# Ledger of designs, part 239: peptides against a protein of PDB entry 6GMG

Target 1, 331 residues: chain A of PDB entry 6GMG
Amino acid sequence: DSDDRVTPPAEPLDRMPDPYRPSYGRAETVVNNYIRKWQQVYSHRDGRKQQMTEEQREWLSYGCVGVTWVNSGQYPTNRLAFASFDEDRFKNELKNGRPRSGETRAEFEGRVAKESFDEEKGFQRAREVASVMNRALENAHDESAYLDNLKKELANGNDALRNEDARSPFYSALRNTPSFKERNGGNHDPSRMKAVIYSKHFWSGQDRSSSADKRKYGDPDAFRPAPGTGLVDMSRDRNIPRSPTSPGEGFVNFDYGWFGAQTEADADKTVWTHGNHYHAPNGSLGAMHVYESKFRNWSEGYSDFDRGAYVITFIPKSWNTAPDKVKQGWP

## One batch from the design tools (peptide; made by RFdiffusion4, then SolubleMPNN)

Design b2_p18_8_s1 (from b2_p18_8, 11 letters changed)
Fold by OpenDDE base, seed 4:
Structure b2_p18_8_s1 (fold): chain B 331 residues (1-331), chain A 18 residues (1-18)
Amino acid sequence: as target 1 above (331 residues)
Amino acid sequence: SVSLQSKISVEQFKKRYA
C-alpha cells in the first residue's frame, strides 16, 4: 500500500556510512545508509558536498525508481530508450525450436523473444550514442550549436539516428531536460551538460486488448528496437505488471538501475545502483534497501520482466551523481 | 514474487507534482 511509504530522515552531512553487506555478488545497504554514502560521494555540486534535501529523500523513498530519480534529478520519462534484438535468432528459434515439456505455445514464443534480446549490446548502443551526444555538447553554447554538432557527428558515423525527426525524443531530449534550463544547472548551455544512462526492466504484455496469453507470457512483438537506430518506442509502456499465471502469483511493475556516466570500458565491471521497494519501515514491506550491482547481476533481471531498455538523459556536469568511476559498496 | 515493489507511476507523479 502506497500509504505506508515514509520519507527517510535527514542524515548529518558529515556522517560516514556503515559498511555495506554482500548480497549475491552485490553490495547492499538500508536506504538511510545509502543517503550517507550519497552525501559523501555523489552529492557534490560544483565540488561542494551537499546534504540530501527533503525533496530528494522523498524521491528516493519510492524504491528502485527513486534511485534513478534522485541521481538524474527528474522522474524517468524513458523516452530515449535503446535495446538490441536479434531478429535472426528469434526467427530461427521459432522455426526450429520446440516448446519445453509443459510449456504452452504462447509461453514458448514469449520466452524465445525474451532470449533474443541482448542486454550487453543494448547497453553498448546507449553508451555509443551517449558518447556522440557528449562530443556534440562539449563545444556547443546553445541548442542550435548542439544540434548542428550532433548532426555532423551522426553523418560522420553514418548513423541511422541522423534520419530521426527533429521532434523525436532523440533531438528534443536536451531541451526537455529541466536541469538544462536551470540557472545552477545547464543555464541553457549545452557544454555544461552531459549524457547519462539508466536502465528499465518491464513487461512486454501490457496491452489489455490483447490475448490473456500475451499478458501472462509476453508479447513477442512488443517493444522491439528499430533496426539501425536501436530506438525502442516506449509510448505503450504503462507500468503494467505481468499477469499472474497461477492463483496467488503476483508481479511487480518495473525495475530501474542507475549507471550514470561511468567510463569503465568493460561492461561487466560497471556498477548499477537500484532499490528493492518503496521505503516502508513500519509497514509490511519494511525498510527500503539499495543495491549496487555489477552488470551481470543487473542484466540478469527477474521473471517479472521480459524487456530491458537503456535510457539516455542529461545532467549538469557540476553534479557528481554520475562520476567517471563508481566504487561498489562501502568502504 | 520478488519484493521489488515500487508504488510510483507516471500518473501518480503527475497527480502529485502537477
Scores: peptide ipSAE 0.045, ipTM 0.710, DockQ to the pose 0.101; fails the geometry check
Fold by OpenDDE base, seed 5:
Structure b2_p18_8_s1 (fold): chain B 331 residues (1-331), chain A 18 residues (1-18)
Amino acid sequence: as target 1 above (331 residues)
Amino acid sequence: SVSLQSKISVEQFKKRYA
């Protein structure tokens, strides 16, 4: 599938990026130029610029997931995912609504389910939880202290997450973060870590044992957030794309967008960084491009996907891959 | 194990396979 993928070459550390170009309300550039920007802006470890390593460039070359990969330091596991789903809207629309002309019942139900997700509220929930986690991390010098702080914060806010099992992704996420355990990362010190957010778009109808209609038009019951917590069970997400509805039609498996830890309160002003495809400069797809999109552009997604999840992971505070402010484009 | 499946552009994919 990605046999023609190529690792972008190294860029000199002091090489400045070329200007980004606008593209559909986004800032766009070729991957090599993003590497230049990344080195200038996001590469810092303990305040020092770093050249993107060969390993990091290889991660990046995987496309949209590569952007999240290089900035988070690990391939996305998507275990701590949040979304918002309006159950009442869904039920009411199913009851009182009707299929559009030419729309099958299954297509109608899938569409209604898709439309019942609120990307903004899902994002807000993730930010809320990330904030709670960051407070819990701030003065915790071991995992036990972090967990105690977290439970206290949740109790104070009467958050349903306080009822999660100790083995849940919510409580285990930090300990399962490789950079937390690294000597030059967290070094097992929670106070050296911060919560960050990325988003994944994917298809709900991934169950091969389900009906063809669900695979084509979506599974209305799949990947819904749990009430109160907003947690989405992502265990059944296996990167299976939407099934074609007509001959010759094909869909992409997923899309990833990197948010990090921006402090911009207005969701619409937040910047999401993502890639179009794996880097194949000598192949039919061509060079990978990186996009910096506003939330509206990101959250719109594509017909390839009917789910959006907002995922929390952790990075060392010494990394600058998730700054408080992200500037769109260059300069 | 980590699934290292990469994404191709939705737009490019559609163009390629349309």
Scores: peptide ipSAE 0.034, ipTM 0.732, DockQ to the pose 0.300
Fold by OpenDDE base, seed 2:
Structure b2_p18_8_s1 (fold): chain B 331 residues (1-331), chain A 18 residues (1-18)
Amino acid sequence: as target 1 above (331 residues)
Amino acid sequence: SVSLQSKISVEQFKKRYA
């Protein structure tokens, strides 16, 4: 129950983090220690370290989504999401493949659909688009200039995104970013903003009007990217978890991983920051832990989820929550 | 193994900040 959530206490600005611990190929630490690291590494505004505010600590306490929340400055809206799906693989496997022993048809179809997504290609698409956006932002001092630049960039690359409606999440994402409008943020100046990326894992079978089998084993047709653009319609994502397949089984609603704006070209070397659950030091769940995972560990996901999306949002360039280089753990 | 239990939904968020 969310009622056990506690806001982590303030950490002195000068307090250095304790060493992280390895955990299944990840760097792991308790949330309080992450706050210390965050203050030393990510807290900078205009080059000055900042103590994590009570509000930010509260956001962070929400778990995995809290990590993305505190670093992006807003609760994730997930409107500008990308993925990659191999339609041919999906069709061929459905046609030529067979359910495993004990696997139902619905389970088979759900599994095949899940396996037809390519996390790496999805991530690369998001990075490609973020790069285009960043070029469009660079010398744009108003939204109109940004949009014009963006359209030109897309045209030059013959990108299908050029055909998106002006009201689409793709073109409206910047104007809908609160920090873009803030005086100490973008101040309505696109050139003061940069594109950043986070990822969401979630369940496809969220439609309550669908069959129980889809809710248990996935909806093979749900949350597929549009051809050419890679855009995923996230409007049907209501954070509904997978339905239990056996008595007593329970699944989590989502997982969030923060990437930011790392420049590492090798996807496998990128670092993703995420949390396990909301902070409940006095509850059954215990203290929140923060993980810094390599892409392989992040993208592997869990059985709770059969979809992964890579989402673009924006933060002020004056923030250091999305540095070019991220190191796992401490030191 | 990493526990992902007890994530906060958007609905819960909306309720809190409504």
Scores: peptide ipSAE 0.041, ipTM 0.706, DockQ to the pose 0.075; fails the geometry check
Fold by OpenDDE base, seed 1:
Structure b2_p18_8_s1 (fold): chain B 331 residues (1-331), chain A 18 residues (1-18)
Amino acid sequence: as target 1 above (331 residues)
Amino acid sequence: SVSLQSKISVEQFKKRYA
């Protein structure tokens, strides 16, 4: 609960950003400069540039989640999340593998579980589903038409998602999106909306009633995708960080990366936008920085996290926060 | 308390790519 968070000041609409700096294969800039870029590139509503509002700047100031927040238009709920988990690999490694020297059994199992997730396949699944949803949206002028189209598309592809309950986050996601209901957004017209993707990294061992080992080294059984659908139950994600394994060790609660609706077919060439921490220019953490990373840099994650999910939400097509092509850095 | 804010440090990036 840092009282040090500050809302970045407004930037003039016509102010051009300064060049980004390279940072370990990423493009990096301070948050105020990102606001400048955002206003030039991503701010467009119905083809017109917009100054980032005070509310949007406040959202952005929250750090990595702020980047996703400002671009999606809502705080991430993470209800429609996808991942890929290799059950066969996991079982095989547990059976035939051995702990490393000095590695406990719990640490070994946690590591094996982490390594059994495939970030690329998880991302591809989310993209596949988003594409299906976008096709269902294109000519649907009410929610009923959208849902009918969606079911037809899923049936044609023999997708297990067709069997989800009507109350499932999969089918309810659109109607639960605030911008869908807004007059200047979707105005209850699905054809005015498009599916977008962001990613969350987080810790599996969040159950306080579980063993200390699970909190320290991960819960191998937590946050696995359902077979066939790839859906992850995120209801138990309470933004609890990994427990320290040694005195003085501390871990971060989560990381968020914004992808949007890029059409680049090669996952490795996709760009993910994220922040380091909340904006605290007068505090110990300092000013917030924004990074634009390639997928390999994003998906690698940190030791703070052993789970990655790819989440689908919706934004109005009139917004330019999720363009088909994203360029890394500036210019 | 559940924080809505992130505290990921640049140092984490340095460690990964150092």
Scores: peptide ipSAE 0.072, ipTM 0.777, DockQ to the pose 0.393; fails the geometry check

Design b2_p18_8_s2 (from b2_p18_8, 12 letters changed)
Fold by OpenDDE base, seed 4:
Structure b2_p18_8_s2 (fold): chain B 331 residues (1-331), chain A 18 residues (1-18)
Amino acid sequence: as target 1 above (331 residues)
Amino acid sequence: PVSLQSRISVEQHRKRYA
């Protein structure tokens, strides 16, 4: 249980990481060693290395969400989420496809829905939007200027996001970012901020009022992106795991992967950082491990999840938690 | 309220699929 969670100890600022080890095509290390790497590579504020604070170490100790938390500076709200869903594929497969041997109708529909999501296109959409936002931020010194720039950029691209309400997560995301308001962060200056991306994997069948089959095999209609915008309504995501299909089976509630602001154009070469579980060195789960995965390994996900979303948030440009280039592992 | 729930190890997930 969560009672076994321990905050990792402080690491000396000058301590170099031990080599990462390969793990199923990923680079893997214990959380303490990740802290060492983080201090050497990602800790910089205004070009100066920083020791990871006790608060940051505590955030990190929560596992996969902790990696995103420490690098983004806030607990994920998941309000500005994107995905890609092939409606034509979904309809065609439901009409012309057949359940596998032993597969129920509900299981078939859930699987077909899962397979109709395109993780690469979802990621591409998020990157596209982040680029538009970054252009809008570049010369804006107040929120009004940012919003005006953003609307102009969207109009020029004939992007459906231009029709979103002013109170939508899309337009309110910057003002709702704590680091934007901080003196040592954005200081209410949009030009000091940049858009960053993380990903969440989760279960679609979270509605307790729905059928047991939807909770076990997925809700084919849940968490689809809106046409044109690619926005996913995440308001119904309550971190409820998949329901067991057999006695003794258990699923986890979510997975988070940190991308940041890498400039690598090839999605397959991008690096995603994530954790396995909360840090419990003296508990049954053991010490937390951190993984640096290529996109293929990240996007594959697990049977625990049938949805993936790519979320945009903001960090100060003075932070180095989202560098242009991320090297997998150490050295 | 922020729900901070933990997950199972990636290694355990992969062992399930191996």
Scores: peptide ipSAE 0.028, ipTM 0.712, DockQ to the pose 0.402; fails the geometry check
Fold by OpenDDE base, seed 5:
Structure b2_p18_8_s2 (fold): chain B 331 residues (1-331), chain A 18 residues (1-18)
Amino acid sequence: as target 1 above (331 residues)
Amino acid sequence: PVSLQSRISVEQHRKRYA
């Protein structure tokens, strides 16, 4: 595929956004207009508006992942991922359920597995963990203090995460965050950081050594959360799309949605920001559009994907890319 | 690390699944 990706031009710092357009219950705008909104609302460093840099605009231009990238400050590593899977439902449906008319056994099993994931519970788990982490961060001025606080919080809640290895992504996530080490970021001070959440949709059947059926219809056993912790091993996620089931069919590799650190208690009222594709104004795909979707719209996903994960990372508290409240659209 | 481009079109998906 010819890389016809283009970096959006700079927008004047004081340029106000044009109104967003409604799109299937979402607020939609072109990427340049999102940059305008971002500069007005999310760009603040230490309370001061910033023009989106060329580097940030370049990150953004990558599409859905670009939205998460520009707001988190790093390309998603997806190491600290959470999901919820109903094992009992899965087993019961496999045992007692039947394939639909025209559905193969493999397709049936893949579908049942997909349906056994609960996006809302996965999101809730991530929020719970993020809250614990934020409490651990609050008064910790070094990593050791943070880890001690974290362990104490987990012990108090009898959380299975307390049993994770010290090398687990759960405990290593902060130290592995570039912005934590930056002088103008965390400066190695955990109390200057906060936990944030984004979501990734992807395909389970990525193992090239597996059966063609798993690649076409999903791998029922792949990317399940560990019991008790909810942690998903994302190490096998290589951004491989679903295999086509018919000639001419093609699937997308992933979708990313940015949540940040919204405090809205009602999951259904939370806003998820995501892009459609990389910015190619002169190409076949056209200009990148940015969507601000409610949780229902985001979590619905597409047939391209049978897994959803909710990932925790960290940003400096001085950044306003993850405000407590996100307003959908403009004005 | 090579950054991967998203290729999804929400509009295209909605049209396909409508």
Scores: peptide ipSAE 0.031, ipTM 0.734, DockQ to the pose 0.364; fails the geometry check
Fold by OpenDDE base, seed 1:
Structure b2_p18_8_s2 (fold): chain B 331 residues (1-331), chain A 18 residues (1-18)
Amino acid sequence: as target 1 above (331 residues)
Amino acid sequence: PVSLQSRISVEQHRKRYA
């Protein structure tokens, strides 16, 4: 029941976090303790620590999406999403592979499609694009200059994104970012902004008009990246969970992981911050927990999901919610 | 109704890494 969600209380600005706990290769803590860490490490605006506001605490209380929400400054729109799909692998496995014992054809096809996505390459693509965007932002003092720089950078790299329409989420993402327009944010100055990355896990079989098998086992053709660009059309993602395959089975709607703008070149060493569920300390779900996972732990996902996307958005450079280095856990 | 809230359980985490 959505009515069980509670906004975590304010934490004193000077309160230090309690130690995180190891949890299956990741660092884990309760949401209140994450707020303490956030205030010490990520809250800085123009170099000054800030107490997490009531609004920010409310955003955070929504769970995994709340972690991305509070750090990005806006609810995820997921419009600028990237993935990598190995079409040759998919075709080859469908042709030459066989269903496992007890596996239906639809289940086999859904599994093969899921396995044909490369999370590491998808992440790499998003990082590549974010780097291009950051170069385009660096000396641009208006949107026109940013777009010109971006086109030049893409041309120099022979990137297929140069052919995207001006109305594409790729080119419109900056101007559609609220913090870009804010006086204390970008103030319409691209050079005050930086590109950041988060990831979403979700279910492919969301089309209610499709077969029951696609809803249960995945839609092999859904949410594939466009060739060359790696862009994923997320317009059909309606946060619909996987359909049960047996009575009493239930799946969750999505998972979000925050990466930000880490400079660690080794993907396996990058840290992803995410939550388990909305904060319901007096409800059946219990208190929200926040996890800081290595890429391997994050990218493995859950059986609830057969798609992963890496999304680019923007935040002001004055925010410290996306530092170059992220330390896992506390201390 | 589509929830804006995640509902991932601790049990799912345990199952994944147990």
Scores: peptide ipSAE 0.025, ipTM 0.705, DockQ to the pose 0.380; fails the geometry check
Fold by OpenDDE base, seed 2:
Structure b2_p18_8_s2 (fold): chain B 331 residues (1-331), chain A 18 residues (1-18)
Amino acid sequence: as target 1 above (331 residues)
Amino acid sequence: PVSLQSRISVEQHRKRYA
């Protein structure tokens, strides 16, 4: 963690946000102003606005991950992750494609792999699974009932997830959610919980035992979704950034975007909330900014990353951090 | 311009200018 990180000060509960600034299709604001918006829109517990606590402000201050952290109620574990990868496209392009001028074979393979992921299909898969989970949560008052419902739903849909092990992240995700066990959260009642989605961007070439080329240009075989389920094994994600390709070059190790539980059917109209860096108003990085981006802007990512995953977790229904409708910016 | 930096890495950040 950064020594120059500062926890944003408390904002009065009734303080209205200043207008957001448009920036390249995004709505942008400083973190303190996001706190104001959060208190007005997302802070509600059982319908009552809450001031963002010092702990929550501290979580938020960590930047991109902080936005997901404060809204999900826990540091992202990333265990239940989904993506979509076109194997045929990948194979065909490797066979028939050619490196660009000046592009090494490793660069070519890494790029082809990156381009073989479909962010929209990955997101859609996560939404599909979240919907199944939400149906399974409904009227389930213990974990056993939830799991039975889930298996039934999967069987009805002939979903490959039905074949997952009982200890898999898919089946264990709910019971491993802290807020599920909290008295003022789920209180061990699945019907009090709902599935939510966030996304993580990261680098594929994280294996230190691999070639330098994979670390610089990506590992084409890493972090692919399993066929049928779309599940990504995230166990090898160690938050290692892309290796520099030139002196002085540096890459960020991850980005996080919060979606929650929006019901907008058009993926392109969904809003993703994310931060740029940890809050350092007196440091070289400056104040943290929060961005609300449309899916296109979010899914494009950065050259720092060649993988995107869409992750499911759970929050209490009493929280308003994942409303059905998210409005970009303010007002 | 957008500056990205992770939670856990102070040194590994990139400033982007657009």
Scores: peptide ipSAE 0.032, ipTM 0.713, DockQ to the pose 0.170; fails the geometry check

